Peptides against a protein of PDB entry 4XPM. Designs and how they scored, part 155

Target 1, 160 residues: chain A of PDB entry 4XPM
Amino acid sequence: VMLHSKNVKGFLENTLKPYDLHSVDFKTSSLQSSMIITATNGGILSYATSNNDVPKNSINEINSVNNLKMMSLLIKDKWSEDENDTEEQHSNSCYPVEIDSFKTKIYTYEMEDLHTCVAQIPNSDLLLLFIAEGSFPYGLLVIKIERAMRELTDLFGYKL
Target 2, 67 residues: chain B of PDB entry 4XPM
Amino acid sequence: DIKGTIAFDTHGNVIESTGVGSQRIEDIGDLSKVTLDAEGFAQVQGDSLLVHLYKRNDITLAVYTSA

## One batch from the design tools (peptide; made by RFdiffusion4, then SolubleMPNN)

Design b2_p24_4_s4
Fold by OpenDDE base, seed 2:
Structure b2_p24_4_s4 (fold): chain B 160 residues (1-160), chain C 67 residues (1-67), chain A 24 residues (1-24)
Amino acid sequence: as target 1 above (160 residues)
Amino acid sequence: as target 2 above (67 residues)
Amino acid sequence: SLFDELLKEIYSEEFSAPGPLVYE
C-alpha cells in the first residue's frame, strides 16, 4: 500500500482554512502548515503551507522547507518522549481521543511563537501535524486536528 | 448586550475569546468549577459583568454581559 | 441560541480529499 501523494497533499491543503465563528465574531488565521510526518524519524511525507507568496524552487522556499523539517523533527522527538511519559500524557497538553474505536492522543506544543498540535494516526507510523500562529487557540486547534483525523481512515494502520 | 466571550475545553484551553473575554482568560479556572444545572447552564455575577455559562459536549462558553 | 450556533459553526467544518489517500 502506497500513499496517494496528490490526494494527501490536497487533503492537507484543505485543512489550512481558518475558522470564522460568526456567532461570536471570532476568526483565526489559516494554519501556517499542515503535515504528515513519520513517527519513526520525523520525516515529512506530505505537507501544505499557507505561505504561497514564495516562488517555487526559490531559496526562500528551500529555507521554509528546511524550517518545516526542523520543526517536524523536534515535534516528533518530543512526541516520542511524551508517549513514554505517563505524567506528560496526563497533562493539559495531551488529549486522549477515540475515533471509531481507534484510540490516539493529540499533543499541543509551543514552538517559539507558534502553536502546534500533533497526533498519531491510529495504529500507523504516521503523525498528523498542524502548525499555526500563536493567536490560534489550542482548544480550537485540537478540535480541528481531531476532526481532520476522522477523515484519515484510509491511513489508519498504515505502516512504513 | 454581549461584552465578550470565552469558550474553553475540559483541559482549560481556550477555544475562542472575544471582547472582554480576551482579557479575562484567567477566569477559566474559576468558571470551570461552577456547578451547572441539568441543561448545562449557570449564571455567575462578576465584578461589573454577568457571566452566562453554557456547557455541552465538553465545551464551555462564557458570555459576558452587563446584565 | 448563541451557544448552539457556536457549536454548529465549530463542528460544521468539513475536510475532504480529492480521492483515496492510498493506492489499493
Scores: peptide ipSAE 0.715, ipTM 0.956, DockQ to the pose 0.891
Fold by OpenDDE base, seed 5:
Structure b2_p24_4_s4 (fold): chain B 160 residues (1-160), chain C 67 residues (1-67), chain A 24 residues (1-24)
Amino acid sequence: as target 1 above (160 residues)
Amino acid sequence: as target 2 above (67 residues)
Amino acid sequence: SLFDELLKEIYSEEFSAPGPLVYE
């Protein structure tokens, strides 16, 4: 089975949009980045970023991509450790969830000044990763990634 | 008149915060222990503010008012 | 109510893709 690169990219771009909660007059920024990475090596299979002001093929773009690669690898490593740590799975940074009888976990990780959230796509070798500014609340970030995960049924069971 | 809000989940993580609520994130610990009525509602008297609590589907909203 | 409206706004977010995410 092959990933449809363009459609996956389009989906990730749609996840970048911010929240505007008019009832309480609360607004978030857009996600900094949204990615699908491998659970094995933390390699980026697809990504979207809200920072579109960087010219293509520029040094700044290369540095930005390299930064994403570094973050994805670090988060993958932390995720792997936590999946083998019972205490970490019972912390307030781990959310067990069930989608259509498939079980997975959502983890929140603070990376430098950024708020991140990662979850294994059920029964797959893939992780969905959101990176947001520090002002983006973790509780809302978790809700966002859970709702996004529910739209990724095509990838449930995907193996590399 | 609403002075601010805090919404949080069952893990104590913030969903949103506004006004005075943004400066009272530490209240979540105590607010999460408040017993709610059958309608998922409670009121808690703070320092100079009254807190109106609403809970449904693992989300709690705290609304801060002057009275 | 304020709470009802907040819940509605939080869970009104929708995500879509241009098409299937895998080749079939």
Scores: peptide ipSAE 0.714, ipTM 0.956, DockQ to the pose 0.893
Fold by OpenDDE base, seed 1:
Structure b2_p24_4_s4 (fold): chain B 160 residues (1-160), chain C 67 residues (1-67), chain A 24 residues (1-24)
Amino acid sequence: as target 1 above (160 residues)
Amino acid sequence: as target 2 above (67 residues)
Amino acid sequence: SLFDELLKEIYSEEFSAPGPLVYE
C-alpha cells in the first residue's frame, strides 16, 4: 500500500478552511498548517499551508517548510512522551476518541502562540497534525481534527 | 437579547465565545458543575446576567442574557 | 433553537479528498 500523494495533499488542503458559526457570529481563521507526519520520526509525508503567497521552490518556501519540519518533530516528541505517560493521557489536553470501533487519542499542544492538535491515525504509523493561530479555540480544534480523522479510513492501519 | 455566548466541551476547553462570553471564560469552571434537567437545560443567575445552559453531545452552550 | 443551529453548524463541516488516499 502506497500513499496517493496528490490526493492526500488535496485532503489536507480541504482541512484548512475556517469555521464560520453564523448562529453565534463566531468565525475562526484558517488553519496555518495541516500535516500527516510519521509517528516514528516526525517526518512530514504531506502538508498544506494557508500561506500560499510564497513562490514555489523559493528560499522563503524552503524556510517555511523547515519550520514545519521543526514543529512536526517537536510535536511528535511530545506526543511520544505523552503516549507513555498515564498522567498526560488523563489531562484536559488529551481526548480519547473512538472512530468506527478504532481507538485513538487527540492531544492539544501550545507551540509559542500557536494552537496545535495531533492524533494518531488509528492503528497506523501516521499522525495527523493541525496548526492554528492562538485565536482558534482548542475545543473547536479538537472537533475539527476528530471529524477529519473520520475521513481518513483509507489510512487506518497504514504501516511504514 | 443575547449579550454573549460560550460553548465548551467536557474538558472545559472553549469551542466558541462571543460578546460578554469572551470575557467570562473563567465561568466555565462553575458552569460545568451546574446540574441540568432531563432536557439538558438549566438557568443560572450571575451578576446582572442570566445564563441559559444547554448541553447535548458533550457540548455545553452558555447563553448570556439580561433577563 | 440557537443551540440546535450551533450544533448543526459545528458538525456540518465536511472533508473530502480528490480520490483515494492510497493506491490499491
Scores: peptide ipSAE 0.715, ipTM 0.956, DockQ to the pose 0.885
Fold by OpenDDE base, seed 4:
Structure b2_p24_4_s4 (fold): chain B 160 residues (1-160), chain C 67 residues (1-67), chain A 24 residues (1-24)
Amino acid sequence: as target 1 above (160 residues)
Amino acid sequence: as target 2 above (67 residues)
Amino acid sequence: SLFDELLKEIYSEEFSAPGPLVYE
């Protein structure tokens, strides 16, 4: 089984869209970044960002990608620690969920002024990672990543 | 007549907030302890505002209106 | 009701991909 790079990228781009809850007149910003990373090393397999104004092959692009690499590594490390800590799995920052009989956990982590959310794709070596501004509520971010995860059935059980 | 809203999950994390609700996030602690009726509804009087509570599928919505 | 409308909006969020995420 091989990842379809273009389609994965396209999916991640579609996750960036903001919420517009007209019933209560509540709007969010777009996600800053959406990523699929390895659970083993935190390596980025695919990513999308809301800021596409950075020229390709520029120093600014390199710096942006390097920042994502750093964040992904830090979040992977924290995720790994929490997966081996029963107390952390029962905190308000951990959401056990079940999708089509597959169990996984959603974790929220604050990274500087950003709100992040990460979840292991069921039975896989992959993590889905959302990075949002601090104004994006954690409760809604969790709902967003859960709903996105439901569309990743092709990746359930994916092993590196 | 709505002055604001707060929606939150079973972990007490905010899903959305608007109006006066955005300034009353600290109310979640007390609101989460309110006993709801069989339809998942309750009303709580606080200061000059009335809070209408709705809960379904692990989501609670608090609607703030004038008393 | 307002609550019903809110729930509908939250759970109406859908994501799509241009095609399969893996090759056969």
Scores: peptide ipSAE 0.714, ipTM 0.956, DockQ to the pose 0.888

Design b2_p24_5_s1 (from b2_p24_5, 11 letters changed)
Fold by OpenDDE base, seed 4:
Structure b2_p24_5_s1 (fold): chain B 160 residues (1-160), chain C 67 residues (1-67), chain A 24 residues (1-24)
Amino acid sequence: as target 1 above (160 residues)
Amino acid sequence: as target 2 above (67 residues)
Amino acid sequence: VIKVSPKFENKPPFDVEEALKAIF
């Protein structure tokens, strides 16, 4: 299976869009970042950020990418620990879900002042990772990432 | 008249909030313990407001109104 | 070839208006 980076990038960019309920006075901020990373070492395969105004190859751009790499690694480490801990898998931060015939788990993690959510793409070596501001409610973040994963069926079973 | 709302999941995590509900997130702890009727509905007096609870598909919606 | 569905949209978690109507 061949990865088309442009298609994945575009998908991740779309996930950044805020929720805006028209029936009630509720609107979220955009996600700070959306990423597909490896479950093995937290390496970034693709990413999107809400702030792309930084010139490419600038020091600021490098710093922002490095920050994403750091966040990815930290979250991967926490995820790995939890996947090896039965108690953590039954904690309030873990949402077991079933997409079609595949089972996976969604985890919510507080990272400094950010709200993060991560889930293994079913039967794959990949994780989908959302990073949002602290004002983004966890319950909604979970729903958002579940819906996003449902659109990534071609990645189900993907092995590195 | 609706004064605000809170929607939350079975883990007690917020999905959305509006109006006075945004300032009463701490109510979820108590609201989650309320026994709903067969239709997934309950009314609870909370502070000076009446709270209408509606649960469907593992999502609870709390609507705050005047008593 | 990995294909990504373009169908993903930021939909409400549920129909809040419908839920409200059910209450009142």
Scores: peptide ipSAE 0.112, ipTM 0.862, DockQ to the pose 0.726
Fold by OpenDDE base, seed 1:
Structure b2_p24_5_s1 (fold): chain B 160 residues (1-160), chain C 67 residues (1-67), chain A 24 residues (1-24)
Amino acid sequence: as target 1 above (160 residues)
Amino acid sequence: as target 2 above (67 residues)
Amino acid sequence: VIKVSPKFENKPPFDVEEALKAIF
């Protein structure tokens, strides 16, 4: 019931791909980042970034990872607050969804000029987090993350 | 001729936009209030453009045309 | 100001169902 880390990494990398609507002249940019983090501490369990040109283990990569850590923590904190706030759960920033009879919520958060979207993997201690450019519409981002979660059924109910 | 489109969800958030629709995102506020028929369709007049509304699975597609 | 048209007789300018399906 646990996905191999490499498989998860590959999955997240695939989520980075831009969304292309074939029926209309509309295409998004690639996601900046895609992560699975802990709901408890905001720790990154796995991540993918569209900026893959940075040499591994370089100072630039380290800085990039540190930035992701900061963002993940901030988003986790906001998510945690909202999960305990009924008012926030009824805002346009919250999408209650049901996947295979499992209930979860998708939240959209503005972070500077970035559009972010986070959702608890159903009944788990894990969050799926997408970070995109400001040009990526929130409605589509929500659809994207919902579809992604549907492919992570092995992580449903995962407890740390 | 289609001048543009906007697709938006029940929260009023954009899913996609094209053409003049990309410049008229503010229309979503009014478009979301439009009463649809039993088939999920509506037509509304906005400025010089006719807007065709189609809703399915909680997603509304607005198509802007001249007529 | 957007005004509701009383008649919905106009056919969709394209295959709306397909277009919507592409989003899903």
Scores: peptide ipSAE 0.112, ipTM 0.871, DockQ to the pose 0.033; fails the geometry check
Fold by OpenDDE base, seed 5:
Structure b2_p24_5_s1 (fold): chain B 160 residues (1-160), chain C 67 residues (1-67), chain A 24 residues (1-24)
Amino acid sequence: as target 1 above (160 residues)
Amino acid sequence: as target 2 above (67 residues)
Amino acid sequence: VIKVSPKFENKPPFDVEEALKAIF
């Protein structure tokens, strides 16, 4: 199984778009970041960010990327702990889901003032990670990441 | 005469909120305990507002109107 | 805090089905 980086990058960029409910006057902000990271060490394989106001190769860009690396590692660590904790898997922060007979879990984690959501791509060594502002409701974030994961069937079973 | 809405999931997490609903997220705790009829519907009173509850596919929609 | 006073009405105040579809 091969990871096609260009296609994945475009997909992640698309997930950044805000959610607009047509039936009510409700619209979210864009996601701050969308990433695919390794479940083993939290390494970033692909990412997209809405912070495009930073010049390329600048100190600010480097700091921004480093911040993403730090957040991804922290979330991966928390995810790993929860995957080995039955009690945490039964909390309101854990959503067991099934996609085409493949079982996985979606976790919500608050990081500082941000709302994050992470899920293992079924039967893979990969995690899908969304980072949003605190105004982005967790319930909607869960729905968003589940829908996104359903579009990543080519990555199901991906092993490093 | 809708004053606001809250949609929430089975974990009590918000999916969306509008109007007065955005200011009453704490109501989810009580709303989640309300017994719904066979059609997934109930009405309850909260303060000066009437709350219409609709549940379908594990999502509950609360609609706030004048009492 | 909500005071639970169950009531029933035959007609929803708006198209609930369509509203839910926007989320699903």
Scores: peptide ipSAE 0.058, ipTM 0.866, DockQ to the pose 0.033
Fold by OpenDDE base, seed 2:
Structure b2_p24_5_s1 (fold): chain B 160 residues (1-160), chain C 67 residues (1-67), chain A 24 residues (1-24)
Amino acid sequence: as target 1 above (160 residues)
Amino acid sequence: as target 2 above (67 residues)
Amino acid sequence: VIKVSPKFENKPPFDVEEALKAIF
């Protein structure tokens, strides 16, 4: 079943929620952004952001969207390079994972002072992208995106 | 008393940190080299703190205590 | 420098299983 845009948007909004480790006094901030982009050209298919303080149709909103477009393109480009680089796939920035017998890779990338994490939705032309503050630890970000992908099985194998 | 914790993965990346652990992220480099027993446990001395290491499913939890 | 220390009888200092479950 094809996921409708509204359903995907709602899912991404839910991923913004902070992680709260109840066993210890540790809680993250909300994700800055959560996106599904195309692996082909880095185009944004759906996105959610925790920055809801920006008035609609304001110049700040436009700038924010443009910034997301730029970041998504840059990360997609880096991802594409790494997918064609054996050495980069063996770096600490790459996490090979298997979800229900589907293999994919999770990459962590520093974007200025932000922590980002991107993964190809298995067998698809889509990438899931998380953007978080620098205080969000990479190890946890990887766990978060893996868990999120496990909920996107309907997008496995999606081709543009 | 527990003074802090660090959880980290096999890549040396932090999963969580609390207390003194948040100020000792650099310890991960050394902690990752510690040989664990068959149950995934070890104890090491770091400065004035005792570090208890627990590893399961490729995640290591370091617990800092005074004793 | 971190040095390996002898194991103590009183281990672990807390419920490790519960803590690990929270992470996993």
Scores: peptide ipSAE 0.074, ipTM 0.861, DockQ to the pose 0.024

Design b2_p24_5_s2 (from b2_p24_5, 11 letters changed)
Fold by OpenDDE base, seed 4:
Structure b2_p24_5_s2 (fold): chain B 160 residues (1-160), chain C 67 residues (1-67), chain A 24 residues (1-24)
Amino acid sequence: as target 1 above (160 residues)
Amino acid sequence: as target 2 above (67 residues)
Amino acid sequence: MIEVSPKFENKPPFDFQEALDKIF
């Protein structure tokens, strides 16, 4: 199925949903944000945020978007540094993974009190970025982003 | 009589936790060092609780019980 | 301190495969 801009937005919105095991008494919060950004400049191509009932075009909405832009840039910079550092690629913050014969890396980064996870969409110039509260376990966040990338095969190999 | 659980990955990062496990995340450091048998199983004593360790597919599950 | 103890003969109290199925 072809991924159009509208479909990508809807996909990212769906990733915001909390993880709930029900039977084992474990539930997470919703993700704060889910984004696709450029690996080159950290520019946001698509994003979704948890519904905070913020009025459209309000100052609060603008500030929220600006914050996302700042975080995306910072995370892109850190990701770029790590991609050029062999030691960082072997650190506890890096998960090498393979999806359908495509290799990529998942990185976990703490941003203030938030837990973030970023991964290059295989063979592409795009990064998938999850931002969660500090209570969201990193191990689960990694699993979540890997599963999400498996549904983005149309973006594999995407070049800017 | 399960008192709680912790699931964690090979990096020592939490996947999930329940019950007393949620209050014992610091145990992961020690639990990750435990040598498992050929079936990926071990039992260890932690304070007054018995911990059953299972490892499969690079995921470790610690189950806390009273016995 | 956590110490390794001898394996008990009793059946494990948890089905690990079932737990994995819930996570993945």
Scores: peptide ipSAE 0.108, ipTM 0.876, DockQ to the pose 0.032
Fold by OpenDDE base, seed 1:
Structure b2_p24_5_s2 (fold): chain B 160 residues (1-160), chain C 67 residues (1-67), chain A 24 residues (1-24)
Amino acid sequence: as target 1 above (160 residues)
Amino acid sequence: as target 2 above (67 residues)
Amino acid sequence: MIEVSPKFENKPPFDFQEALDKIF
């Protein structure tokens, strides 16, 4: 399976869109960031951010990307620890899920004032990572990332 | 009339909230303890509001009404 | 404060499935 950067980037950008019930007074903010990172070292393979007002190749953009790199590494490390911890896998921060007969886990992590969730793309060396504001409810964030993973079947089994 | 709603998962995490439900997220702790009937339904009293609980497929929906 | 003990009365006219469909 080949990873097509342009297609993945567009996919991640679409995940940034806010959740809006329209008919009721419930609407989330956009995700701050959506990323596919490596499970091995937390390296970012693709990312999207809602902060698109930053000029390209500016120092601010570089700093923003560096921040994403830091967050991805931290989350990857936490994920790795939890994957080796049976107790953490049974905590309220872990959602075992099955997608098309493939098992994976969704973890929710508080990062400062941000709500994050991460999940291993089934049978792959890749993690899908969502970063949202603290106002974004975890239950919905979990649903969102599960639905997103269901659309990434081409990446199932992807090995680095 | 519906005054608000809270939807939450089996982990007690919010899925969505509206109206008075958005101000009563702390109710999830108590709502999660309510025993539902065979159809996944219950009613409980919360302050001046009646809470109608529906559970299906591991999602609980609490609907707050005046009666 | 919520009373934990359930009271079973007439179910209100609420389409739970429709509500779920809006979420998912």
Scores: peptide ipSAE 0.108, ipTM 0.878, DockQ to the pose 0.033; fails the geometry check
Fold by OpenDDE base, seed 5:
Structure b2_p24_5_s2 (fold): chain B 160 residues (1-160), chain C 67 residues (1-67), chain A 24 residues (1-24)
Amino acid sequence: as target 1 above (160 residues)
Amino acid sequence: as target 2 above (67 residues)
Amino acid sequence: MIEVSPKFENKPPFDFQEALDKIF
């Protein structure tokens, strides 16, 4: 699968889809949000949300976007702190992974009642961020973001 | 006769759960301490259920069956 | 609560690979 930067929005929308295993009685909810943000300041470059019923340019849409901006900044800050803390990198909330010889780390963060997962796209200034309901298992969320990142090879090494 | 399952990673985080496994997430703490054989397998008793443990590629699958 | 006293079997009762394939 080849993914161009102009198609990132569509890619993120696809990541929202729930995990549904037909052979096993197990199904998740959709992700609440999927985003690519800057590692520098937590700015949102692209995002997708499962709630598409909000009218455009409405106050509710503005509030939703603002909430995403706040969450992105908070998670970026936590990520930045952990990247500068050897102990945190060896904590149970950090998953070191290697994708095609590129090393990165996946972090899980509890944000109120939400389960979040963030990872630096290898050698880039970008972070991939998933936000899910508390019912979404962390172990599966980690697998999901790892697999998603494998499809973002075009963004490996991207610098702002 | 599978009554349920729990799959979890090396961090003890759930990957998936079904059936009675969904109600026994707290078992992960004990299951993670079980020594597996060379094939990554073990059986342990849990109340009225038998738990079959499989581990491969850092994923542990617990299968709950009748004892 | 489960007993942390594993019993080892020469062969697992299920196809291990099949079980994993059902997850992902």
Scores: peptide ipSAE 0.229, ipTM 0.886, DockQ to the pose 0.042; fails the geometry check
Fold by OpenDDE base, seed 3:
Structure b2_p24_5_s2 (fold): chain B 160 residues (1-160), chain C 67 residues (1-67), chain A 24 residues (1-24)
Amino acid sequence: as target 1 above (160 residues)
Amino acid sequence: as target 2 above (67 residues)
Amino acid sequence: MIEVSPKFENKPPFDFQEALDKIF
């Protein structure tokens, strides 16, 4: 079973929303971007961004999309390296997670001034990627992406 | 009275912080080493504040109070 | 810097579930 592309896009758009906490004294920003990319070459399958102020087909939009493509590729490369590095898998930047008996790992990466986290959708050729501002705590980002993956069970086992 | 809170995971990464907790993120290193009882609870003294620790499901919540 | 303090004799100062529910 596979989620339809329209459903995936809508799902990613919803992940952009700030994490809703019961404490009113804690505020988070919206995610900058939320993406599903291929684990093979970092190609973008679907994406959502909170930046909606850029005119369509403008040079700024093109640069923004190109930036997302570059970031996705870089993060995929780093993820691939870490998946083949035992030491990196035991660092505090790696969270082994089990979802309904399926195992995966969540990695946190500092990208310039941004906080990012990426996780392989269990048994699939796909990665879920969140990009947030530096003020977004990594611990919360990890929780957010784990909960998001639990909603993507239809993509478990997806192969390209 | 609650003066602030810090929630953090088993990797020492912040989940959330409020009040004085936002200014005491460095306490996580010491708080993570505290032995909790069977219910996942402990009390520790941090400077002038009492810290109440609660842990469940690999999440630790530190509540800072004056007493 | 941080020292373990004696626990309250009876109940903890806060409701355990209520405290954790703040972040769940």
Scores: peptide ipSAE 0.130, ipTM 0.876, DockQ to the pose 0.041; fails the geometry check

